# Designs tried in a protein design run: peptides against a protein of PDB entry 7Q4I. Part 181

Target 1, 281 residues: chain A of PDB entry 7Q4I
Amino acid sequence: HENSTIAERLYSEVRVLCWIMTNPSNHQKKARHVKRTWGKRCNKLIFMSSAKDDELDAVALPVGEGRNNLWGKTKEAYKYIYEHHINDADWFLKADDDTYTIVENMRYMLYPYSPETPVYFGCKFKPYVKQGYMSGGAGYVLSREAVRRFVVEALPNPKLCKSDNSGAEDVEIGKCLQNVNVLAGDSRDSNGRGRFFPFVPEHHLIPSHTDKKFWYWQYIFYKTDEGLDCCSDNAISFHYVSPNQMYVLDYLIYHLRPYGIINTPDALPNKLAVGELMPEI

## One batch from the design tools (peptide; made by RFdiffusion4, then SolubleMPNN)

Design b2_p25_2_s1 (from b2_p25_2, 14 letters changed)
Fold by OpenDDE base, seed 3:
Structure b2_p25_2_s1 (fold): chain B 281 residues (1-281), chain A 25 residues (1-25)
Amino acid sequence: as target 1 above (281 residues)
Amino acid sequence: DELEKEKKEREKLIEKLNKELNSLL
């Protein structure tokens, strides 16, 4: 039997609103599979789109579609959250419609932090922003206070936050958050292993002879190991996860043991006598 | 201008890597 007592406690004490960045062309292809897998473990799940979808619970944000509008969509998503949902959760996760998240592991990481602390977590990158910024694809989570500062203090001030919708979404929010003294947290575990990953598990787990010139090694804020030691036992997210891989991961991880879910083994059956068979079920 | 160029180069590198990795799976 499964013991979920700790996971249930963390579900109540570390409330997470997950918003998924998607578009109308991906509602059925990608976003629906998030809703059917890891998204069901969020305290609240919202899909941020340019079109409403009642089956998905998608919100139509007042933005256009395309890669050049991702920053605009992020700004409008957090404005929407602040207006309608700021008290519905303690932490606010941005993920893509091809990001997979182990929400229990995220709650475990967040548990010691106050949601009133101006902090956010993710896969920290070092370029462009002095304190670093969080990779957009790996997903990043803001405290309630971080959301407040972003929406109320940063967004209204063009000197603090870019007013147009162009730019790298993850870099631009990172600049805005730094300008309002939201701290770029360290999401690594006690062994110094990463928890948020901008690629699929296979890419991190395989000791690829990745050329030391690979951009990722230049961008990563913290030194990381390659191979099996790359990743925390309590890893939180992976990016570029296909819909099929989401179901595989959902199966593997929840037949595996995320933090706070303890599979108590069944008691060993009594030994049978010589020639005795198990009772027919 | 330079940041946008670096962004485009980064995107191209990511796309290349994704293609290479998808070819290995």
Scores: peptide ipSAE 0.029, ipTM 0.678, DockQ to the pose 0.078
Fold by OpenDDE base, seed 4:
Structure b2_p25_2_s1 (fold): chain B 281 residues (1-281), chain A 25 residues (1-25)
Amino acid sequence: as target 1 above (281 residues)
Amino acid sequence: DELEKEKKEREKLIEKLNKELNSLL
């Protein structure tokens, strides 16, 4: 028998709205599999698309499709969330339709933080944005206050936030958030291990899988090692996860159990005051 | 030293499992 009491508590106390970046061509191919796996563990799940799909609960945003419109889609998605769903959750996760997320681990990371703290978390990258920005593919989570500041303070001001729909989505939101004093949080665990990953587990867990010249090593904000020390035992997300891999991960994480191993969860940390962050490690 | 050995063994096991999983998918 599994003891889910703490997970159930966190589900209630750390409410997460997950919005999934998708398009009509991926509704059946990818988005459906998010809904059938990790997306069911969100308090609210919304698919942001250019076409409505009632089976997915997909929203048709007033944007075109294509890579050049991802920033436009992100802006419209957060506008939609702010207008319709800002009180439905405390935290607002963006993920791609090929991102896998362990929502319980995200709730654990977020638990000490106030949703009224202007903060967001993800895989922090160092280029282009002084405080860093969160990798789009790994997914990133905004506090309710961060969403408010983004939509109400940043988006209406072309000096603070890019008005056109072009550019790298994750960089552009990172610039906007910095300009309204939303803090780029540290998502690492107490051992300094990452929680949000812009690649599949294999690419992070296997030492020397990538050349040291690989762009990722120049982009990561925090130095990380390869191998098991790369990744928190409470990892939150992986990117480039195929639909089939989502079901495998879902099985391995939530169903497969080693007999005789008792997992005792760590004690929850103390809650932080509004505006307070965990110290950087 | 023993903890480091156990960690390395665990790493190798995870690597093996991931390779096997990826080969099955």
Scores: peptide ipSAE 0.018, ipTM 0.543, DockQ to the pose 0.031
Fold by OpenDDE base, seed 5:
Parts: C-alpha cells; structure tokens; sequence
Structure b2_p25_2_s1 (fold): chain B 281 residues (1-281), chain A 25 residues (1-25)
C-alpha cells in the first residue's frame, strides 16, 4: 500500500500544465505514449502540433513543421497557453514527445517557489545567454509570471524576442526570458545534483570516459558528475526516451519496489516570498 | 580477468552511447 498523501497535496498546491512539443507524424508514434505514461500526472496535458487531434488532445498551432519552426511553435504554444490556460496551472512545462518527466519530483522542486516569481527551471546551459538558458530536450518549466512576461512583454517586442520562427527554440526563449527579467533558476537538489537531463538516464549514469571536449561539458552551466552522482534521487526529466522506455520508466518508478525499503519523503522546505530564489549551491 | 572484461564492455557501451548521442545531434 502506497502512501501518496504528500504527492496528492503537491498535485493540488503545485499545479502543472504540461505542453508537449509534437507534430502530426508523431501523434501516434510518440505523443500518445506520453499521454499514457507520465503525462497523466500533469494537472493539464496539451499536445502542441500543427494538426488537431481530439483523441490526443492536440492543438493545431498556426506554424509549419520541421526543426526550423520549433521556435515558432514554442511562441505559439505559450500564446495559446496564456490565452486559454494561464489560470489552469501555476507552472508550465515544455517537454518533447520523447521527454520523460517525473512530475512529482518537479512539484517538489517547485513547491517553495511562488508562481508569481518570474523564474523558469530546466537543464541550464551557459552559452549564448548570460544567465544561461534551459535545454529544450530536457524540458523546462516556467512560472505563471514567466509565461505572462514572455507572452505579454517579450513576444510583442522584436528587440526583446526574435520575431521570426527560426533558430534554436531553447536559446531563443532563453534570450526572450532574460530580456524580461525572468530568472534562470537552479534546478539542482541540495546535494548539487541535476534534475533535468537532456539525455537518457544511461548516458548520465554510466561514467563515460567521454572526451572532456564533448559539447555537453562545455554547455552545462553547473558542474555535474557522471555515474550515480550525476542525478538527483529526485530527478525530473530525461530526453530521447523511446515510447517503450517510457513504459519501462513508468514501471520502474511507480510500480517496481524493493521489498522492505520504504522511502520517507523529506520535509517540504519553507515557501519563498515572491521574487525570492533558493540560495545557490 | 573478469574486471578487465567488465571494463572493456563498459568502454564499448560508452562508445555506443557517444555515437548515438552524436547521431541525434
């Protein structure tokens, strides 16, 4: 018998709208598996596409398909969210249709923060944006205030936010958010371990003699280790997760239990004031 | 030596993972 009382509390107090970046070709191949796995743990789940799909709950955004339109899709997705759903949640997660998210761990990370704090979280990268930006693949979560600032203040101003639809979506939103004073938060746990991951668990958990020249090590904002210390015990996301792996992860995380090992959840931290961040580690 | 075999298998796995990562980029 599982005691989910704290998780249920956080589900109510830390409301998360998850929007999934997808396309019509991936509705059945990928997106539906998000809906059948981790996406069901979001307070609201929306698939952002170029075609409507009522079975999936996919929205047709007025954008073209392809990698060069991801930024356009991100802009339109957040416009859509702001127009229709800004009050449906406190936090707004972008994920890809091959991102896996442990939503409870995200709620735990977000709990101390006010949704009126202009902040967003994810796997922070250091290039291109002074404060850093969040990796698109790992998924990133905006506070309600961050969404408001992005849509209302940044998007309408070509000096603050790129008006065309080209470019790396994660970099471009990172620039826009910085320009409206949305803070790039630190998503690491109290041990300095990452929570959002731009790769599958295997790539992080297996100490690779990866060439120190591997781009990832140059891109990460915070120093991270490889192996078992790579990842928080409260890790939030992984990218490049196949549909089959989503079901495996769902089983491993939510069903498979070692007999006789009971995890006692840590006490919830104190809530922060509006505009306050956790101290840097 | 079983330890050397495990190391070699791990190295192969890392190479595979790196190759996959580089192909996805």
Amino acid sequence: as target 1 above (281 residues)
Amino acid sequence: DELEKEKKEREKLIEKLNKELNSLL
Scores: peptide ipSAE 0.020, ipTM 0.566, DockQ to the pose 0.088
Fold by OpenDDE base, seed 1:
Structure b2_p25_2_s1 (fold): chain B 281 residues (1-281), chain A 25 residues (1-25)
Amino acid sequence: as target 1 above (281 residues)
Amino acid sequence: DELEKEKKEREKLIEKLNKELNSLL
């Protein structure tokens, strides 16, 4: 018998709304597999699209399709969330339809933080934004206060937030959030290991003979090691996960158990005050 | 415009890397 008591407690105390970036051509190919795997562990799951799909629970945003409209979709998605769902959760995760997320590990990371703290987490990149920004593909999670500031303070002001729909979605939201004093948090564990990953596990775990000139090494905000030390034991997300790999990951993480090995979870940390962050490592 | 070009370049590099790794596995 599985003991889920701590996970059930965190499910109630750290409520997460997950919104998935998708399009009509991917509803059946990708998005439904998110819904059937990790998305079922969110407190609320919404698919943001250009077409409605009642089976998927997809919302038709007033935006066109194409890579140049991703920033437009993100703006409209958060407007929709703020209008309809701001009280349904404490934290608001953006993920792609090929992102896999271990929601329990995200709740564990978020547990000490107040949702009234203006903060967001993800895989932090250093270019273009002074405090950094979170990689779009790895997924990023905003506090309730961060969503409020983004929608109410940033979006209506063209000086704070880009009004057109062009540009890199992750960079543009990062600029907007910085301009309203939403903090780019540190998502690393107590050992300094990352939790949000912009690639599949294999790309992080296998020491890549990638040239030090590979863009990723220039973009990462925090120094990361290659190999097994790259990744937290409580990793949260991976990107470029195929539909088939989602089911494999779901089996490996939630069903497959090595007999006779008992893992005891660490104690929960103390809760932080509003506006307080965990110390940098 | 420059940021969009860089994003597209990143995506292409990631796709290439994924193909290379999948061919080795």
Scores: peptide ipSAE 0.031, ipTM 0.687, DockQ to the pose 0.079; fails the geometry check

Design b2_p25_2_s2 (from b2_p25_2, 13 letters changed)
Fold by OpenDDE base, seed 5:
Structure b2_p25_2_s2 (fold): chain B 281 residues (1-281), chain A 25 residues (1-25)
Amino acid sequence: as target 1 above (281 residues)
Amino acid sequence: SELEEEKEKREERIEELNKKLNSLL
């Protein structure tokens, strides 16, 4: 018997719309497994595709498929969200159809922030964007105000936001968001441990799995260690999670319990004012 | 401290779970 009272409270107070980047070829292969696992814990779950799928709840965006259209799909996805769903949530998560997200941990991170604060969170990378940008694969979450600024202020202005559909999706949205003064937040926990991960847990948790020359160490905005210190106990996301691994993660996180261990949640932090960020660690 | 021991045991368990998870990858 689990006491979910705090999680239920946060589900109500920190409403998250999750939109999943997918394509028609992945509806059955990947996206449905998101829907059957972690996506159930979103307040709203939408699959952004090029084809409608009523079983999946997939939306057909007016974009082509392929890696060169990911930026186009992201723009249209947020336009769609703004038009139809901007009041359905406080926070708007982008994830891939192979991203796994612990939504409760995201709600915990987001709890102190106002959704009217122009901020977004994810795995922050330092190149190309002065304030940094959030890795696309790790998933990133925009406040309601960030979505508003992106769609209303950035997208209509070619000087602020790239009009074509080409480019790295995560870099391009990062540029657009910076140009409308949406802040690239710090998603690290109080111990300085990351919460959003652009790889599977294995790649982060196992020391020396990657060469120190691996691009990731040059890209990461905040220095992180490998091993157990890589990752917050309240980690939010992992990328390159196979459909089978999603069910394993769901089991391990939500079902598997060590007998006799009671996990007492930390106290919720104080809420921040509009425009206020947590102190940098 | 008892808290440190609990934390260490938790970390060990997380490591074991992570190793198991990783072995499924």
Scores: peptide ipSAE 0.018, ipTM 0.450, DockQ to the pose 0.028; fails the geometry check
Fold by OpenDDE base, seed 4:
Structure b2_p25_2_s2 (fold): chain B 281 residues (1-281), chain A 25 residues (1-25)
Amino acid sequence: as target 1 above (281 residues)
Amino acid sequence: SELEEEKEKREERIEELNKKLNSLL
């Protein structure tokens, strides 16, 4: 018998709305597998698309399809969330339809923070944005206040936020958020290990013969080592996860248990004041 | 150090798990 008491407490105290970036061609191929796996552990799950799908709970955003419209989708998704769902959660996760998320680990990371703190978390990249920005593929989570500032303060102002729909969505939201003083948080654990990953577990856990010239090493904001020290025991997300791998991850994380190993959860940290961040490690 | 040996054993176990996972997929 699993003791889920702490997870249940965090489910109620750290409410997460997950919105999934998808398109009509991926509703059945990818998005439904998110809904059938990790998406069930969100307090609210919404699929943001260009077409409505009542089976999926997909919203038709007023945007076209294609890579050049991802920024448009992100803007319209957060407008939709702000208008309809801003009080339904405390935290608002963007993920792709091939992102896998351990929502309990995200709640654990978010627990000390006030949702009224203008902060967002993810896999922090250093280029283009002074404070950094969060990788789109790894998924990123905004506080309620961050969503408010993005939608109400940033989006209406072309000087603060790009009005056209072109550009890299993760970079563009990162610029907008910086311009309204939403802080790019540190998502690393107390050991300095990452929690949000822009690749599959295999690519992070296995010291790859990745040439030090691999773009990722130039993009990461925090220097991480390869191997086991790459990744928190409380990792939150992985990207490029196939539909089949989502079910495997669900089984391994939530069903497979080594007999006789009792995992005692760490004590919850103290809650921070509004505007306070955890010290950088 | 004992910690390095435990780390290495943990790395090997994770690698084995990943290999098993990849073989099941």
Scores: peptide ipSAE 0.009, ipTM 0.457, DockQ to the pose 0.028
Fold by OpenDDE base, seed 2:
Structure b2_p25_2_s2 (fold): chain B 281 residues (1-281), chain A 25 residues (1-25)
Amino acid sequence: as target 1 above (281 residues)
Amino acid sequence: SELEEEKEKREERIEELNKKLNSLL
């Protein structure tokens, strides 16, 4: 028998709405597998699309499909969330239909923070935005206050937020959030290890003779190592996870157990005041 | 935009990496 008491507590105290970026062509191919795996561990799960799908619980946003509309879809998704769901959760995760998320680990990271703190978390990149921005593929999570500021303060002001639908969605939301004083948080664990990953586990865990010229090393905000030290024991997300790999990860993380090894969870940290962040490591 | 081109190049590079890793498995 598993003791889920702490996870159940965090499920109630750290409510997460997950919205999944998808499109009609991926409803059956990808999005349904999110719903059948990690998405079931969100407090609320919504698929943001251009077409409604009642089986998936997909919302038809007033946006076109294609790579050039991702920023438009992100804006409309957060407008929809603010209008219909802002009180349904404390934290609001964007993920792709090929992102895998360990929601319990995200709740653990978020636990000390007030949802009224204007903050967001993810895999922080350093280019284009002074404070950094969060990689779109790794997924990023906004506090309730961050969503409010984004929708109410940033989006209506073309000087603060790009009005057109073009551009890199993760960069554009990063600019908007910075302009309304939403802080780009540090998602690393107490050992300085990352929690949000823009690639599959294999790309981070296996020391590749990646050319030092690989763009990722220029984009990362915090220094990271390859190999076993790449990743927190409480890692939150991976990107480019195939539908089949989602089921493998679900099995490995939630079902497969080494007999005789008892993992005791760390004590929960103290809660922070509104506006307070954990010290950067 | 220059950013869209960089994003597209990024996605292509990631797909190439995924193909390489899948060939090693």
Scores: peptide ipSAE 0.024, ipTM 0.622, DockQ to the pose 0.048; fails the geometry check
Fold by OpenDDE base, seed 1:
Structure b2_p25_2_s2 (fold): chain B 281 residues (1-281), chain A 25 residues (1-25)
Amino acid sequence: as target 1 above (281 residues)
Amino acid sequence: SELEEEKEKREERIEELNKKLNSLL
């Protein structure tokens, strides 16, 4: 018998809308596998595309396809969410169609925070944005207030938010959010370990002699130790996960059990006031 | 833009790293 009582409580108290960045060529190849694996654990799951797909629950946004339109698609996705779904969730996750997410671990991280706090979380990078920005591939999650500020305050003002659709999507949203005082949160656990990862588990778990010149070490906002201490036991996301690896991860995390090992969850932290953040480690 | 070029270079480097690791595993 599995005891899911805490996970069920968090599913109700920490409501997450997940939107998946995709395109018509990836509906069957990638996005469908998100829907069949981790996406089913979101309170609401929406695929943001340029074409409608009723089997996938894909929305046709008024944007063109191609890498130069990712920022345009992100702006239209959050406009659509604000207009139709702002009260359907407390938190709003962006992920790619090759991102894998452990939604229960995200709910655990988000539990102490108010959705009325202007904050967002992900894998924080330090270049281009003073407070940092969240890596697009690792996925990033906005509070309800962060979505409101982005759509209502930032997007209508060309001085606060880039009006054209060009640029690095993750950097551009990071600039817009900073300009409306949405805080780039710390997603690390109590041991200082990361939770959002812009690569597959193998890249983080294997101490590769990555040359210290590797761009990632110049981009990461927080100092991370190499090796097994890199990753939280409550990790949230990985990027560049193939469709086949999604099913493997789903099996390993949710079905495979070592006989005789029982994990007792840690106690939930106290809830924070509106505008309050956890101390940085 | 310079940011688009940097993003493309990041994606290319990650794809190369993924190919390398997949060949070693």
Scores: peptide ipSAE 0.025, ipTM 0.634, DockQ to the pose 0.079

Design b2_p25_2_s3 (from b2_p25_2, 11 letters changed)
Fold by OpenDDE base, seed 3:
Structure b2_p25_2_s3 (fold): chain B 281 residues (1-281), chain A 25 residues (1-25)
Amino acid sequence: as target 1 above (281 residues)
Amino acid sequence: SELEKEREEREKRLEELNEELNSKL
């Protein structure tokens, strides 16, 4: 027996639509495992593909497949969401079919923010975009207003948003969002620990003698530590999670409990006004 | 072992990602 009262409250008050970037070859191999694990905790779950799959609830977007079409797929996905689902949620998460997300932790982070605030969150990278951009693999979440600005203001204007479908998906959406004054939020917890991660937990938790030349250290917007201090106790996402690892994570996070240890949740923060962000840490 | 294969696959994915990102720079 679990007490999920606060989680149930947040499920109702912080509605999240999750869209999963996938392709027809991964419907059975990867996407269905998202649906069977963390994806079931979204208020709405949609798989964005090039082919329809009624069993998966996959949408066929008018895009080609391949790495060179990811930006095109992201644009069409958000157009589809805006047209059909903009009022079905308050927040709109993009994740890959090998991203694992703890949706309750995301709702906790988002709780103080108005969905009418033009903001988005994820693992912030510093190159290419002045305010930063969110790593595609770690997943990123847009407010309803951010989606509106992206689809209505940015996408129709080639000066604001790349019309071609080529390019780095996460960088291109980051440029578009900056150009319509959608703020790149800080997703770190009160201790300065990250919540969105572009790698598996093992790569963040284990102090590796990672070469200081590893690209990740040049890309991270905020300084991060390795080991146990790498990650928030309320971490939200990990990338490159295999289907088998999704079930392991689901078990470890939602089922496995150390007997006699009771977690008391922190009090919810005060809600922010429209346009207001949390103070910098 | 399956764990070793998975580790090798993860390392390969990281290498591919690094190459992809370096190619975009």
Scores: peptide ipSAE 0.026, ipTM 0.598, DockQ to the pose 0.678
Fold by OpenDDE base, seed 5:
Structure b2_p25_2_s3 (fold): chain B 281 residues (1-281), chain A 25 residues (1-25)
Amino acid sequence: as target 1 above (281 residues)
Amino acid sequence: SELEKEREEREKRLEELNEELNSKL
């Protein structure tokens, strides 16, 4: 038997809408496996596509498919969320159909923050955007206020937000959000370990898996280590997770338990005021 | 622009890495 009382509390108090970036060709191949695994732990789960799929709960956005349309899809996705779902959640997660997310860990990270604080979280990269931007693949989560500012203030203004649909999706939203004073938060835990990861666990956990010249080390906003010190014990996301790996991760995280080991959750931190961030460590 | 080229290169690198990871996993 498992005690989920705290998780249930956070499910109610830290409401998360997850929208999944997908396309019609991936509805069955990838997206349905998100729905069958970690996506079921979101308060609301929506698949953003170019075709409607009632079985999947996919929305047909008025955009084309392909990498060159990802920015367009992101803009339309958040417009759709703002119009239909802005009050259905406190936080709004973008993830890919090959991103795996431990939603409980995200709720734990988000708990102290007000959803009225203009902030977003993810794997922060330093290039192109002064405050940094969040890696698209690792997934990123906007506060309700961040979504409002993005849709209402940024998107309608070509000077603040790119009007065409081309460009790197994560960079472009990062620029737009910066331009409306949405803060790029620090997702690291109290030990300085990251929570959002743009690769699979194996890539981060294995020391010397990549050369020091690997672009990732130049892109990360915060210094990070490889190996077991790479990642928070309360990690939130990993990218390039295959459908099969999603089920493996679901089993390992939510079912497999070492007998006799009891993990007691840490006490929840104090809530922050509107506009207040946790101090950087 | 040079910045646009760097972004395109980044996206390409991510795709290449994804392919590499998927081939090894």
Scores: peptide ipSAE 0.046, ipTM 0.724, DockQ to the pose 0.074
Fold by OpenDDE base, seed 1:
Structure b2_p25_2_s3 (fold): chain B 281 residues (1-281), chain A 25 residues (1-25)
Amino acid sequence: as target 1 above (281 residues)
Amino acid sequence: SELEKEREEREKRLEELNEELNSKL
């Protein structure tokens, strides 16, 4: 017998809208597989594209195609969410169509925070933005207040937010959010282990002799230990996950069970006040 | 822009690393 009572409670109390960055060429190749795997565990799932697809639930945003329009698509996606869906959830996740997310672990991380706190979480990088910014590929999650500030306060002001659609999407949103005092949160667990990952599990779990000159080690905001201690037992996301790997991960995480081993979840933490954050570790 | 170029280079390096790791596994 499986006891899902805590997961069901968090599904109700920590509502997550997931929006997936995609394009028409990837609707069948990638996005459909997100919908059939981890995306079904979001409270609401929307695919942000340049073409409508009723089978996928894809929205046609008024943006051009290509990598140089990713920032434009992110701006229009959050405008669309604010206009149509701001009350449908408490938290708003951006992910790519090759990101895999364990939504229950994200709800667990978010549980103590108020959605009225101007905060966002993800894999924090240190360059270009003083407080840091969240890696686009690992996915990042905004509070309802963060979305409001982004759309209402930042986007209309060219001094606070880049008006052009060009640039690194994750850096540009990071600049905009900093300019409206949305805080770049710490997503690490109580042991200092990361939860959002910009690579596949294999790249984080295998102690690779990655040259200390590898860009990732220069970009990470928090120092992480190399090897098995890199990853939280409650990890939230991985990037560059193929469609086939999504089904494998879905099976391994939600279906495969070692007989005779029962996991007891930790107690939920106390809820924080509006504007309060967990201390950095 | 410089940031766009840096992003493209990061993505390329990651793709290469993924291919290398997948070939070793």
Scores: peptide ipSAE 0.037, ipTM 0.718, DockQ to the pose 0.079
Fold by OpenDDE base, seed 4:
Structure b2_p25_2_s3 (fold): chain B 281 residues (1-281), chain A 25 residues (1-25)
Amino acid sequence: as target 1 above (281 residues)
Amino acid sequence: SELEKEREEREKRLEELNEELNSKL
């Protein structure tokens, strides 16, 4: 018998709305598998698309499809969330339809933070944005205040936020958020290990003889070690996860248990004041 | 040595993985 008491508490105290970036062609191919796996652990799950799908709970945003419209879709998604769902959660996760998320680990990371703190978390990249920005594929989570600032303060001002729908979605939201003083948080654990990953576990866990010239090493904001020390025991997300791998991960994380090993969860940290961040390690 | 071959195979797999990653990005 698993004791889920702490997870249940965090489910109630750290409410997460997950919105999934998808398109009509991926509703059945990808998005439904998110809904059938990790998406069930969100307090609310919404699929942001260009077409409505009542079975999936997909919303038709007034945007076109294609890579050049991802920024437009993100803007409209957060407008939709702000208008309809801003009080339904404390934190608002963007993920792709091939992102896998351990929502409990995200709640654990977010627990000390106030939703009224203008902050967002993810896999922080250093280029283009002074404070950094969060990788789109790894998923990123905004506080309620961050969403408010993005929608109310940034989006209406072309000087603060790009009005057209072109550009890299994650970079553009990162610029907008910086311009309204939403802080790019540090998602690393107490050991300095990352929690949000823009690739599948295999790519992070295996000490890659990745040429130091690999773009990822130039993009990461925080230096991370390769190998087993790359990743937090409380990792939150992985990207490029196939539909089949989602079910495998779901089984491995939530069902498969080594007999006789009982993990005692770490004590919850103290809650931070509004505007306070955890010390950088 | 067998260890060197394993290392070379691992390196090759990592290169292939990197190429795959680069193609997806």
Scores: peptide ipSAE 0.024, ipTM 0.582, DockQ to the pose 0.118; fails the geometry check

